# Ledger of designs, part 354: peptides against a protein of PDB entry 5EIB

Target 1, 366 residues: chain A of PDB entry 5EIB
Amino acid sequence: VDLEPGTMDSVRSGPFGQIFRPDNFVFGQSGAGNNWAKGHYTEGAELVDSVLDVVRKESESCDCLQGFQLTHSLGGGTGSGMGTLLISKIREEYPDRIMNTFSVMPSPKVSDTVVEPYNATLSVHQLVENTDETYCIDNEALYDICFRTLKLTTPTYGDLNHLVSATMSGVTTCLRFPGQLNADLRKLAVNMVPFPRLHFFMPGFAPLTSRGSQQYRALTVPELTQQMFDSKNMMAACDPRHGRYLTVAAIFRGRMSMKEVDEQMLNVQNKNSSYFVEWIPNNVKTAVCDIPPRGLKMSATFIGNSTAIQELFKRISEQFTAMFRRKAFLHWYTGEGMDEMEFTEAESNMNDLVSEYQQYQDATAD
Target 2, 366 residues: chain A of PDB entry 5EIB as posed
Amino acid sequence: VDLEPGTMDSVRSGPFGQIFRPDNFVFGQSGAGNNWAKGHYTEGAELVDSVLDVVRKESESCDCLQGFQLTHSLGGGTGSGMGTLLISKIREEYPDRIMNTFSVMPSPKVSDTVVEPYNATLSVHQLVENTDETYSIDNEALYDICFRTLKLTTPTYGDLNHLVSATMSGVTTCLRFPGQLNADLRKLAVNMVPFPRLHFFMPGFAPLTSRGSQQYRALTVPELTQQMFDSKNMMAACDPRHGRYLTVAAIFRGRMSMKEVDEQMLNVQNKNSSYFVEWIPNNVKTAVCDIPPRGLKMSATFIGNSTAIQELFKRISEQFTAMFRRKAFLHWYTGEGMDEMEFTEAESNMNDLVSEYQQYQDATAD

## One batch from the design tools (peptide; made by RFdiffusion4, then SolubleMPNN)

Design b2_p30_5_s4 (from b2_p30_5, 21 letters changed)
Fold by OpenDDE base, seed 2:
Structure b2_p30_5_s4 (fold): chain B 366 residues (1-366), chain A 30 residues (1-30)
Amino acid sequence: as target 1 above (366 residues)
Amino acid sequence: SEREERRERARREAEERKAREERLERELAA
């Protein structure tokens, strides 16, 4: 789905364009112009019914509909505005189904779009209320991984999207292969979300290795486990050492010993016990899939629900506040039918979320 | 203290979550 036709043409002409049904390409003509309000109230609102018709058709074709997965950017007007409109409309029609998102967080290191803090804040407000699970994929963190870890001097969208794809493949492993822990979206939500509003995850992936170091890197369970818990491998720009893990899932892929995985997972928890809440029993889940990802012998994917995720929301909030106090570009949104109150409500709800994470973080301090 | 009340609330909610997990595991194993 897009408000611009060129995106759909790019997907169709791409190496995987043939895997999608032609009728499942829904697109507008005008685009959102990086404006959340155009995505949510005007251009997106004109297209949403056509998308819902496709969603219904595909839902009816499912033998067992678990829920929905949306991949979107929170910086752009279509992904943010229309994406959150779709989430709302799908939630209204399917209130008993899981809403899962892969939400790409904006970064000024990656994009020059000045209004991204508005689009992100307005989106986070909707995600807090209308999603059950949100993977925070932060362009800030992806850029830093590409630059610092992968030693890419000029990271491209292709490099970032490669990390996103690896992460998405990792976190969905249990959903795609039978006999796994967290084999459905509802089980994942029960395991990962102890408190309904605190459903924002920091994903991570191992191994991350620069091209020059690939030949010299051993792929062992201890090394994967160590790297998976390293803050440098988090796809969200927050330091887990500044918070507490409420819940963790670790997804190992490849031929390895379950016993060795369990031993290393216990060792990393014990070594990092100060970074876990002690009052949530069995808050670390481990899965092993014998099928490695393409091109790797082994991998590990991390899913963390940590109070440190508040650092990401604080960054967005600070940027939002700096613009909103000046009413900068506000007329672009109000001209599409938005009220200034919607901005204040969105800011308030995001700040409340930050406060909730902090409260649970402080609850673990003696 | 407010901190102890938050801990106790969070503990109860975590126990309820665990009970939901165990139920779901039984439903998926059946």
Scores: peptide ipSAE 0.012, ipTM 0.294, DockQ to the pose 0.011
Fold by OpenDDE base, seed 3:
Structure b2_p30_5_s4 (fold): chain B 366 residues (1-366), chain A 30 residues (1-30)
Amino acid sequence: as target 1 above (366 residues)
Amino acid sequence: SEREERRERARREAEERKAREERLERELAA
């Protein structure tokens, strides 16, 4: 789904364009112009019913519909505004189904869009209320991984998207292979989300190895485990050392000893015990799938529910507040039928979310 | 110094960001 036809044409003409049904390409003509309100109230609102018709049709064709997965950017107008409209509409129609998102957070360092703080804040407000699980992906964190870890001198969107794709494949491994831990989206939510509003995850993937070092690196369970818990491996622009993990899931793929995995997972928890809350029992979940990802002997995917994610929301809030106090660009949103009150509500809800994360960070076992 | 190079890089990145922001403001206002 896109409000721009060119994106759909690129996907359709791409190497995987033939795997999608032609009727499932729903697109607009005008785009959202990086305006959340165009995505949510005007251009996106005109298209949403056509998308919902496709969603219904595909949902009816499912033998066992667990839920929905959306991948979108929170900085743009389409992924942000129309994406959150679609989430809201799907939630209304399918209240008993899991809503899962891969949400690309705008980074000030990589931001091309002045109004990204508005789009992100308005989107986060919707995600807090209407999603069950949100993987926070930051383009800055991805860029830093590409540059520092992968030793790419000039990271491309292709390089960033490769990391996203590897992570998405990793976190969905348990859903695609029966008999695993978190074999459905609801079990994942139960294991990862101790508090309904605190459903924003830090994803990570291992191995991340530069092309020059790839031939010399032995992939081992200890190395995967160590890299997966490294702050530099997080795909969200927050440091897990500045917060505490509420819950963690680790998904290992490939032929490995389950005993060795359990030993290394215990060792990394003990080494990082100060970064876990002590009052949530069994808050680390481990899954092992014998089927490796393509081109790797083994991998590990990390899902962290950490109070450190508040750093991401604080950063967005600070940028939002700096713009909103000046009433900068508000006329672009209000001109699309949005109320100025929705900005203040979204800001308030995001600040409440930050406060909730801080409260649970500071909570001790009584 | 490595600190001066970092400061100059951060300044260039801030100027490039500002130029992108001003371009996007023009595109959004059109």
Scores: peptide ipSAE 0.000, ipTM 0.270, DockQ to the pose 0.019
Fold by OpenDDE base, seed 5:
Structure b2_p30_5_s4 (fold): chain B 366 residues (1-366), chain A 30 residues (1-30)
Amino acid sequence: as target 1 above (366 residues)
Amino acid sequence: SEREERRERARREAEERKAREERLERELAA
């Protein structure tokens, strides 16, 4: 789905364009112009019914509908505005189904789009209320991984999108292979989300290796485990050492000893015990899938529900507040029928979310 | 106006982003 036709033509011409049904391509003509309100109230609102018709048709064709997965950017107008409108409409029609998102967070290092803090804040407000699980994929973190770890001098959107794809493949491993931990979206939510509003995940992937260093790197279970818990491998620009893990899932892929995985996972928990909440028992889950990713012997994917995710929301909030206090560009949103009060409500709800994460970070077992 | 220049800049940045994405999709398909 896009408000621009050219994006759909790119997807159709791509190597996997034929995987999608032609009738499932829904697109507008005018785009959202990086405006959340255009995506949510005007151009996106005109298109949403056509998308819902496709969603209904595909849902009716499912033998067992678990829920929905949305991949979107929070910096743009379409992914943020229309994406959150679509989430709201799907939640209204399917209130008992899981809503899962892969939400790409904006970064000034990646885009100079001045209104991204508005689009992101307005989106987070909707995601807090209308999603059950949100993977926070931060363009800040992706850029830093590409530049610092992968040694890419000038990271491109495709370098970033490669990391997104690897992460999405990793976190969905348990959903795609039988007999795994978290084999359905609801079980994942039960294991990962102890509090309904605190459903924002820090994904991570190992190995992250520069092309020049690949030939010299042995991949071992201890190294994968160590890298998976390294802040430099997080796809969200948060330091886990500044918070506490509420829950963790680790997904290992490849031929390895389950015993060795369990030993290394126990060792990393014990070594980092100060970074876990003590009042949630058995809050680390481990899965092993014998099928490696393409081109790798083994990998590990991390899913963390950490109170450190508040660093991401604080960054967005600071950028939002700096613009909103100046009333910068507000007329672009209000001109699409949006009320200025909705900005204040979105800012408030995101700050409440930050406060909730901080409360659980500071909570001790009685 | 400064608003028109910002709008035209945002439009150019969106077009340059789209062109980079399309170029990279072509390079990955290649």
Scores: peptide ipSAE 0.000, ipTM 0.269, DockQ to the pose 0.027
Fold by OpenDDE base, seed 1:
Structure b2_p30_5_s4 (fold): chain B 366 residues (1-366), chain A 30 residues (1-30)
Amino acid sequence: as target 1 above (366 residues)
Amino acid sequence: SEREERRERARREAEERKAREERLERELAA
């Protein structure tokens, strides 16, 4: 789904365009112009019913509908505004189904779109209420991985999207292969989300490889485990050492010893015990899938529910507040039918979320 | 104008969303 035809044409003409039904390409003509309000209230609202018709049709064709998975950006107008509108409408129609998102967080290092903090804040407000699981894919972290870890002098959207795709493939492994931990979206939510509002995940991937890198260094299970828990491998720009893990899932792929995985996972938990909450028992889950990702002998994917994720929201909030105090560009949003109060409500809810993460970070076992 | 009609629709939908959010908050607090 997009409000611009050019993006959809690129997907359709791409190497995987044929995996999607032609009738499932729903697109507008005008775009959202990086305005959340255009995505949510005007241009997106005109298109949302056509998307919902496709969603209904595909949902009815499912033998067992677990839920929905949305991939969107929070910095743009379509992914943020229309994406959150679509989440809201799907949640209303399917209140008993899991809403899962891959939400790409904006970064000034990646995009010059001035209004991204507004779009992100307005989106986070919707995601707090209407999603069960949100993977935070932070463009700040992706850029830093490409630049620092992958040694790319000029990271491209292609490089960033490669990391996103690797991460998405990793976290969905358990959903795609039978007999795995978190084999369904509801079970993932039960294992990963101890508190309904605290459903924002920090993903990570190992090994990190650039697109077209031929040097597949065979990693060991200890190396994968160590890299997977390294802050430099996190796809969200927060340091896990500045917070505490509420829950963790680790997904290993490839032919490896389960015993060795369990030993290394125990060792990394013990080494990092200060970075876990002590009052959530068995809060680390491990899965091993014998099927490696294409081109790798083995990989590890990390899913962390950490109170350190508040650093990401604080970054967005600081940027938002700096713009909103100046009333910068507000007329672009109010001109699409928004009230200025909705900005204040969204800012407040995001700050409340930060405060809630901080509360659980500071909580001790009674 | 079509733009004014879209704005008025958008405003109504925003008010309806707010009313649904407030209802959900009441149901969760209950």
Scores: peptide ipSAE 0.021, ipTM 0.455, DockQ to the pose 0.156

Design b2_p30_6_s1 (from b2_p30_6, 17 letters changed)
Fold by OpenDDE base, seed 5:
Structure b2_p30_6_s1 (fold): chain B 366 residues (1-366), chain A 30 residues (1-30)
Amino acid sequence: as target 1 above (366 residues)
Amino acid sequence: TIAPVDMAVAAARREELARWYAEHREEARY
């Protein structure tokens, strides 16, 4: 789905364009102009019913509908505005189904769009209320991984999207192969989300290796385990050491010893025990799938529900507040029918979320 | 495919934006 036709043509002409049904390409002509309000109230509102018709048809064709997965950017107008409109409409029609998102967080390192803090804050307000599970994929973190870890001098959107695709493949492994931990979206929610509003995940993927060092790296369970818990490996620009893990899932792929995985997972928990809450029993889940990802002998995917995610929301909130207090570009949104109160409500809700994470970070078993 | 980020063209704007945020940084929630 897009409010511009050019992106759909690019997907259709791509190497995997043929895996999608032609009738499932829904697009507008006018675009959102990087404006959340255009995506949510005007251009997106005109297109949303056509998208819902496709969603209904695909849902009816499912033998067992678990829920929905949305991939979108929070910095733009379409992914943020129309994406959250779509989430709201789907939630209304399917209140008993799981809403899962892969939400790409904006970064000044990657984009020069000044209104991204508005789009992101307005989106987070919707995601807090209308999603059950959200993978936070932070362009700040992706850029830093590309530059520092992968040694890419000039990271591209293609490079960032490669990391996104690897992460998405990893976190969906248990959904695609039978007999795994978190084999459905609801089980994932039960295991990962101890409190309904605290459903924002910090993903990670290992191995991450520069092209120049790939030939010298051995892939071992200890190395995968170490890398997946490294702050530099997180796909959200947060340091887990500044917070506490509420819940963790680790998905290993490839032929490896289950015993070795269990030993390494126990070791990393013990080594990092201060970074886990003590009042949630059995809060680390591990799965092993014998089927490796394409091109790798083994991999590990990390899903963390950490109170450190507040660093991401604080970053966005600070940028939002700086702009909103000056009423910068506000007329672009109000001109589409928004009230300034919606900005204040969105900011308030995101700050409340930060406060909730901090509260649970400071909570003890006493 | 998604177009690459042109770092040469956008660098000046990113620096300007970063300075603007730094100059106008305030506590969240007013």
Scores: peptide ipSAE 0.000, ipTM 0.289, DockQ to the pose 0.028; fails the geometry check
Fold by OpenDDE base, seed 3:
Structure b2_p30_6_s1 (fold): chain B 366 residues (1-366), chain A 30 residues (1-30)
Amino acid sequence: as target 1 above (366 residues)
Amino acid sequence: TIAPVDMAVAAARREELARWYAEHREEARY
């Protein structure tokens, strides 16, 4: 789905374009112009019913619908505005189904779009209320991984999207292969989300290796485990050492010893025990799938629900506040039918979320 | 003032999700 046709043409002409039904390509002509309000109230609102018709059709064809997965950016107008509109409408129609998102957070290192803080804040407000699981994929973190870990001098969107794709493949492994831990979206939510509003995950993928070092790297369970828990490997721009894990899931793929996985997972938990909350029992879950990803002997995907994620929201909030106090570009949003109060509500809700994470970070077992 | 985290509400929500899962687990199996 897009408010511009060009993206759909790119997907259709791509190597996997044939896997999608032609009728499932829904697109507009006008675009959102990086304006959340255009995506949510005007251009997107005109298109949303057509998307919902497709959603209904596909849902009816499911023998057992678990829920929905949305991939979108929060910096643009389409992914943020129309994406959150879709989430809201789908939630309204399917209140008992899981809403899962892969939400790409904007970064000044990647984009100079000045209104991204508005789009992101307005989106987060919707995600807090209408999603059950949100993987926070921060363009800041992706850029840093590409630059520092992968040794890419000039990271491209292609490089960033490769990381996103690897992560998405990893976190969905249990959904695609029967008999695994967290084999469904709801079970994942039950395991990962102890508090309904705190459903924002910090993902990570291993192995991440620079092209120059690939020949020297041994893929081992200890190495994968170590890299997954490394702060530099997080795809959200926060340091897990500045917070505490509420819950963690690790998904290993490839032929490996379950015993070795369990041992390494226990070791890393013990080594990092100070970074876990002590009052949530059995808060680390591990799954192993025997089928490796294409091109790798083994991999590991990390899902962390950490109070450190508040650093991401604080960054966005700070940028938002700086713009909003000056009423910068507000007329672009109000002109699309938004009330200024919606900005204040979104800001407040995001700040409340930050405070909630901090409260749980500071909580001790009674 | 952020309302104190009502652990009871959080627990109730988890139980609700768990019940829903138990009721729909067969439907969720692909």
Scores: peptide ipSAE 0.029, ipTM 0.442, DockQ to the pose 0.014; fails the geometry check
Fold by OpenDDE base, seed 2:
Parts: C-alpha cells; structure tokens; sequence
Structure b2_p30_6_s1 (fold): chain B 366 residues (1-366), chain A 30 residues (1-30)
C-alpha cells in the first residue's frame, strides 16, 4: 500500500515483485507530502476502503488468522498517517486479533524532513492505543550501527534496510518454523507484554560484522550472547543500561548446543541482574531454531521490553515540543482538518507512556 | 490532566500480573 505509485512500481519490478498478488497492490496518485493529516484524514481516507476490501479478502482466505503485521515509517505521511488509519480500521473490524507493527522511527541523521517529529508523535499516540506489539526500528540506531559497527563511511537506505530485514527475519523465526517458543502472535504478547500500554520492543541482532572483519571472526554461542545484549547491537536508539528489562526473548538460529545456550543465557542474566526487574519471574525466554539464516552459520535475535525505550520517546517529544511551541508548519495539518487539540493529546499520551516506564523502572519488590 | 498513577494500585497490579504471567507464560520448548 502507498499513496504514491512509484514505490509500488519499484516493488513490482523488483526481484520479489511476483510473490505478491497483483490485486493486492493498492495505491494513490497524490501522495501524502510527508503530512500525517493527509495520510490520516484526506488522501489516505479516500484509499482506506479499497485497502480494507483486500484485507477482508485475504483474511477470509486464511485457515487460521492470528492477526495483522504492519511495516511502516513514522516519519513520512503515508506510513504514519495512513498506516495508523489502517490500524484503527482493522482493529475496529477485527478486535479479537493481534495487531503487530514494525515501526520505523525517524532520525535527523537520515532525513531532512522537518515535520517528522509531528508525524512520529501523532503515530505513537495511535500505536499506544491500537497495537498489541510494536517493534521499534530506529533509523538513528540503524545509522549508528552501519557507521560504527559495520564501518560504512556513507550508510545508504539499502544498508539500513538490510539490518531491518535481518531483524524482521529474526523476530519472526518462531512464527515461521514449527515447534518453537512464541509460535503465534498471541503467545508472544502473553510472554512479552506485562502491561498493555508497554508493548514497545527494542530488537537486536547478532552477528553484526564489518566486511573487513568477517573472515577473521569465529561465531560462537558466547560471542552471540554477548553481542545480542550489547547496546551497540540494539535497533532502537536507547541504552538498556539506563533502564530495566521487563521481559526479554532471545532467538538463536543454527546448529548449536542447547545446553551451551542455556548456560550463556543464565550467565548474561546474572552478570546484568541489575538491569532486570526482580518482580517478574522467569522474564527471559530462549528459543533455538536449527535452521540458520541465509549466509550465516548461526545468529541470535534479541527482543527486549525495556524501560530504557523512554529515551527514544523523549527524543521525539523534545523535537515535537520545540516545533509545536512555535506552531511551526501547523497550518499544513489544520488545513487538512486536524485540530490543535489532537497534537496536545498525542504529546500528552506519549509523555504519560514515558512516565509509566519510569515508574516501573523505579518499582522495587516490596 | 493525566491523574498520577496511584502507586498502590500499580503495585497491586504488578503482583496480579506477576502471578498471571507465572501461570500463563509459555515455557521454553526444546
């Protein structure tokens, strides 16, 4: 789905374009112009019924519909505005199904679009209310990984998208292969989300190795475990050491000793015990899949529900507040039918979420 | 104005959820 035809043509002409049904390509002509309001109330609202017709058709063809997965960017107008409109409409029609998202957070290091803080804040407000699970894919973190860890002098969108693809493949491993922990979206939610509003995950992937170092690196379970918990491998721009993990899932892929995995996972928890809440018992879950990812002998994927995620929301909130106090570009949104109150409500809800994470971070077992 | 989270209610809910999670979370299947 897109409000611009050019992106759809690129997907259709790409190496995987033929895997999608032609009738499932739904697109507009005018685009959203990086405006959340155009995506949510005008251009997106005109297209949403056509998308819902396709969603219904595909849902009816499912033998067992678990839920929905949306991949979208929160910086643009289409992914943010129309994406959250779709989430709302799907949730209304399918209230008993899981809503999962891969939400790409904007970064000034990657995009020069000045209104990204508005689009992100308005989107986060919708995600807090209408999703069950959200993987936070932060362009800030992706850029830093490409530059610092992968030693790419000038990271491209292709480089960032490679990390996103590896992460998405990792976190969906248990959904795609039989006999795994968290084998469905509902089980994942039960294991990962102790409080309904606190459903934002920081994903991580190992190994991350520069091209120049790949030939010299031996992949071992201890190394994967250490890297998976390293803040430098997090796809969200927050430091886990500044918060506490509520829940963690680790997904190992490849041929390895389950005993060794369990030993290393226990060791990393004990070493980092101060970064876990003590009042959620057995809050770390581990899965092992014998099938490695393409091109690797083994990998580890991390899913963290951490109170440190508040750093991501604080960054967006600070940028939002600086613009909104000046009413910068506000007329672009109000001209599409938005009220200033919607901005204030979105800001308030995101600040409440930050406060909730902080309260649980500071909570001790009495 | 978002009402301050009642810390007593939050604590009670944490205990309830901790119990619920202990009962309902999936164990690692090998």
Amino acid sequence: as target 1 above (366 residues)
Amino acid sequence: TIAPVDMAVAAARREELARWYAEHREEARY
Scores: peptide ipSAE 0.111, ipTM 0.686, DockQ to the pose 0.012; fails the geometry check
Fold by OpenDDE base, seed 1:
Structure b2_p30_6_s1 (fold): chain B 366 residues (1-366), chain A 30 residues (1-30)
Amino acid sequence: as target 1 above (366 residues)
Amino acid sequence: TIAPVDMAVAAARREELARWYAEHREEARY
């Protein structure tokens, strides 16, 4: 789905374009112009019914519909504005189904779109209320991984998207292979989301590899475990050491000893016990899939629900506030029928979310 | 460039969505 046709053409012409049904390509002509309000109230609102028709069709074809997975950016207008509109409409029609998102957080290091803080803040406001699970894929973190870890001097969207795809593949492993932990979206939510509003996840992946790099590493389970918990491997620009994990899921892939995995997972928890809340019992879950990712002997994927995620939201909030206090570019949004009060509401809700994370960070067992 | 919008339609949409969000806020889904 997109508000412009060019992106759809790129998908169709891509190496996997044929995996999508032609009738499932829904696109507009005008685009959102990086304006959340265009995506949410005008251009996106005109297209949303066509998307919902496709959603209904595909949902009816499912033997057992678990829910929905949306991949979108929060910095643009389509992914942010129309994406959140679509989430709300799907939630209305399918209130008992899980809403999962892969939400790409904007970064000034990656994009020159000046209004990204607005689009992101407005989107987060919707995600807090209308999603059950949100993987925070932070362009800041992706850029830093590419630059610092992968030693790419000029990271491209191709490089970033490689990390995104690896992460998405990792976190969906349990959904794609039977007999695993978190085998369905609802079970994932039960394990990962102790509080409904606190459903924003920090994903991580090991080993990190670049596209075109023929790096065959003989990684060990201890190395994978250490890398997976390393802040440098987090796909969200947060330091877990600045917060506390509410819940964690670890997904190992490849032929390895389950015993060794369990031992290493216990060791990492014990070594980092100060970074876990003590009042949520059994808050670390581990899965092992014997099928490795393509081109790797083994991998580990991390899903963390950490109070440190507030760092991401604070970053966006600070950028938002700096613009909003000056009323910068507001006329672009109000000109699309948006009310200025919606900015204040979104800011307030995001700040409330930050406060909630901080509350649980500071909470102790009674 | 921002294309002209029918402000009446946009306002109606905003009000509709605002009402919907208010009705579904903190909805128990589990």
Scores: peptide ipSAE 0.017, ipTM 0.398, DockQ to the pose 0.054; fails the geometry check

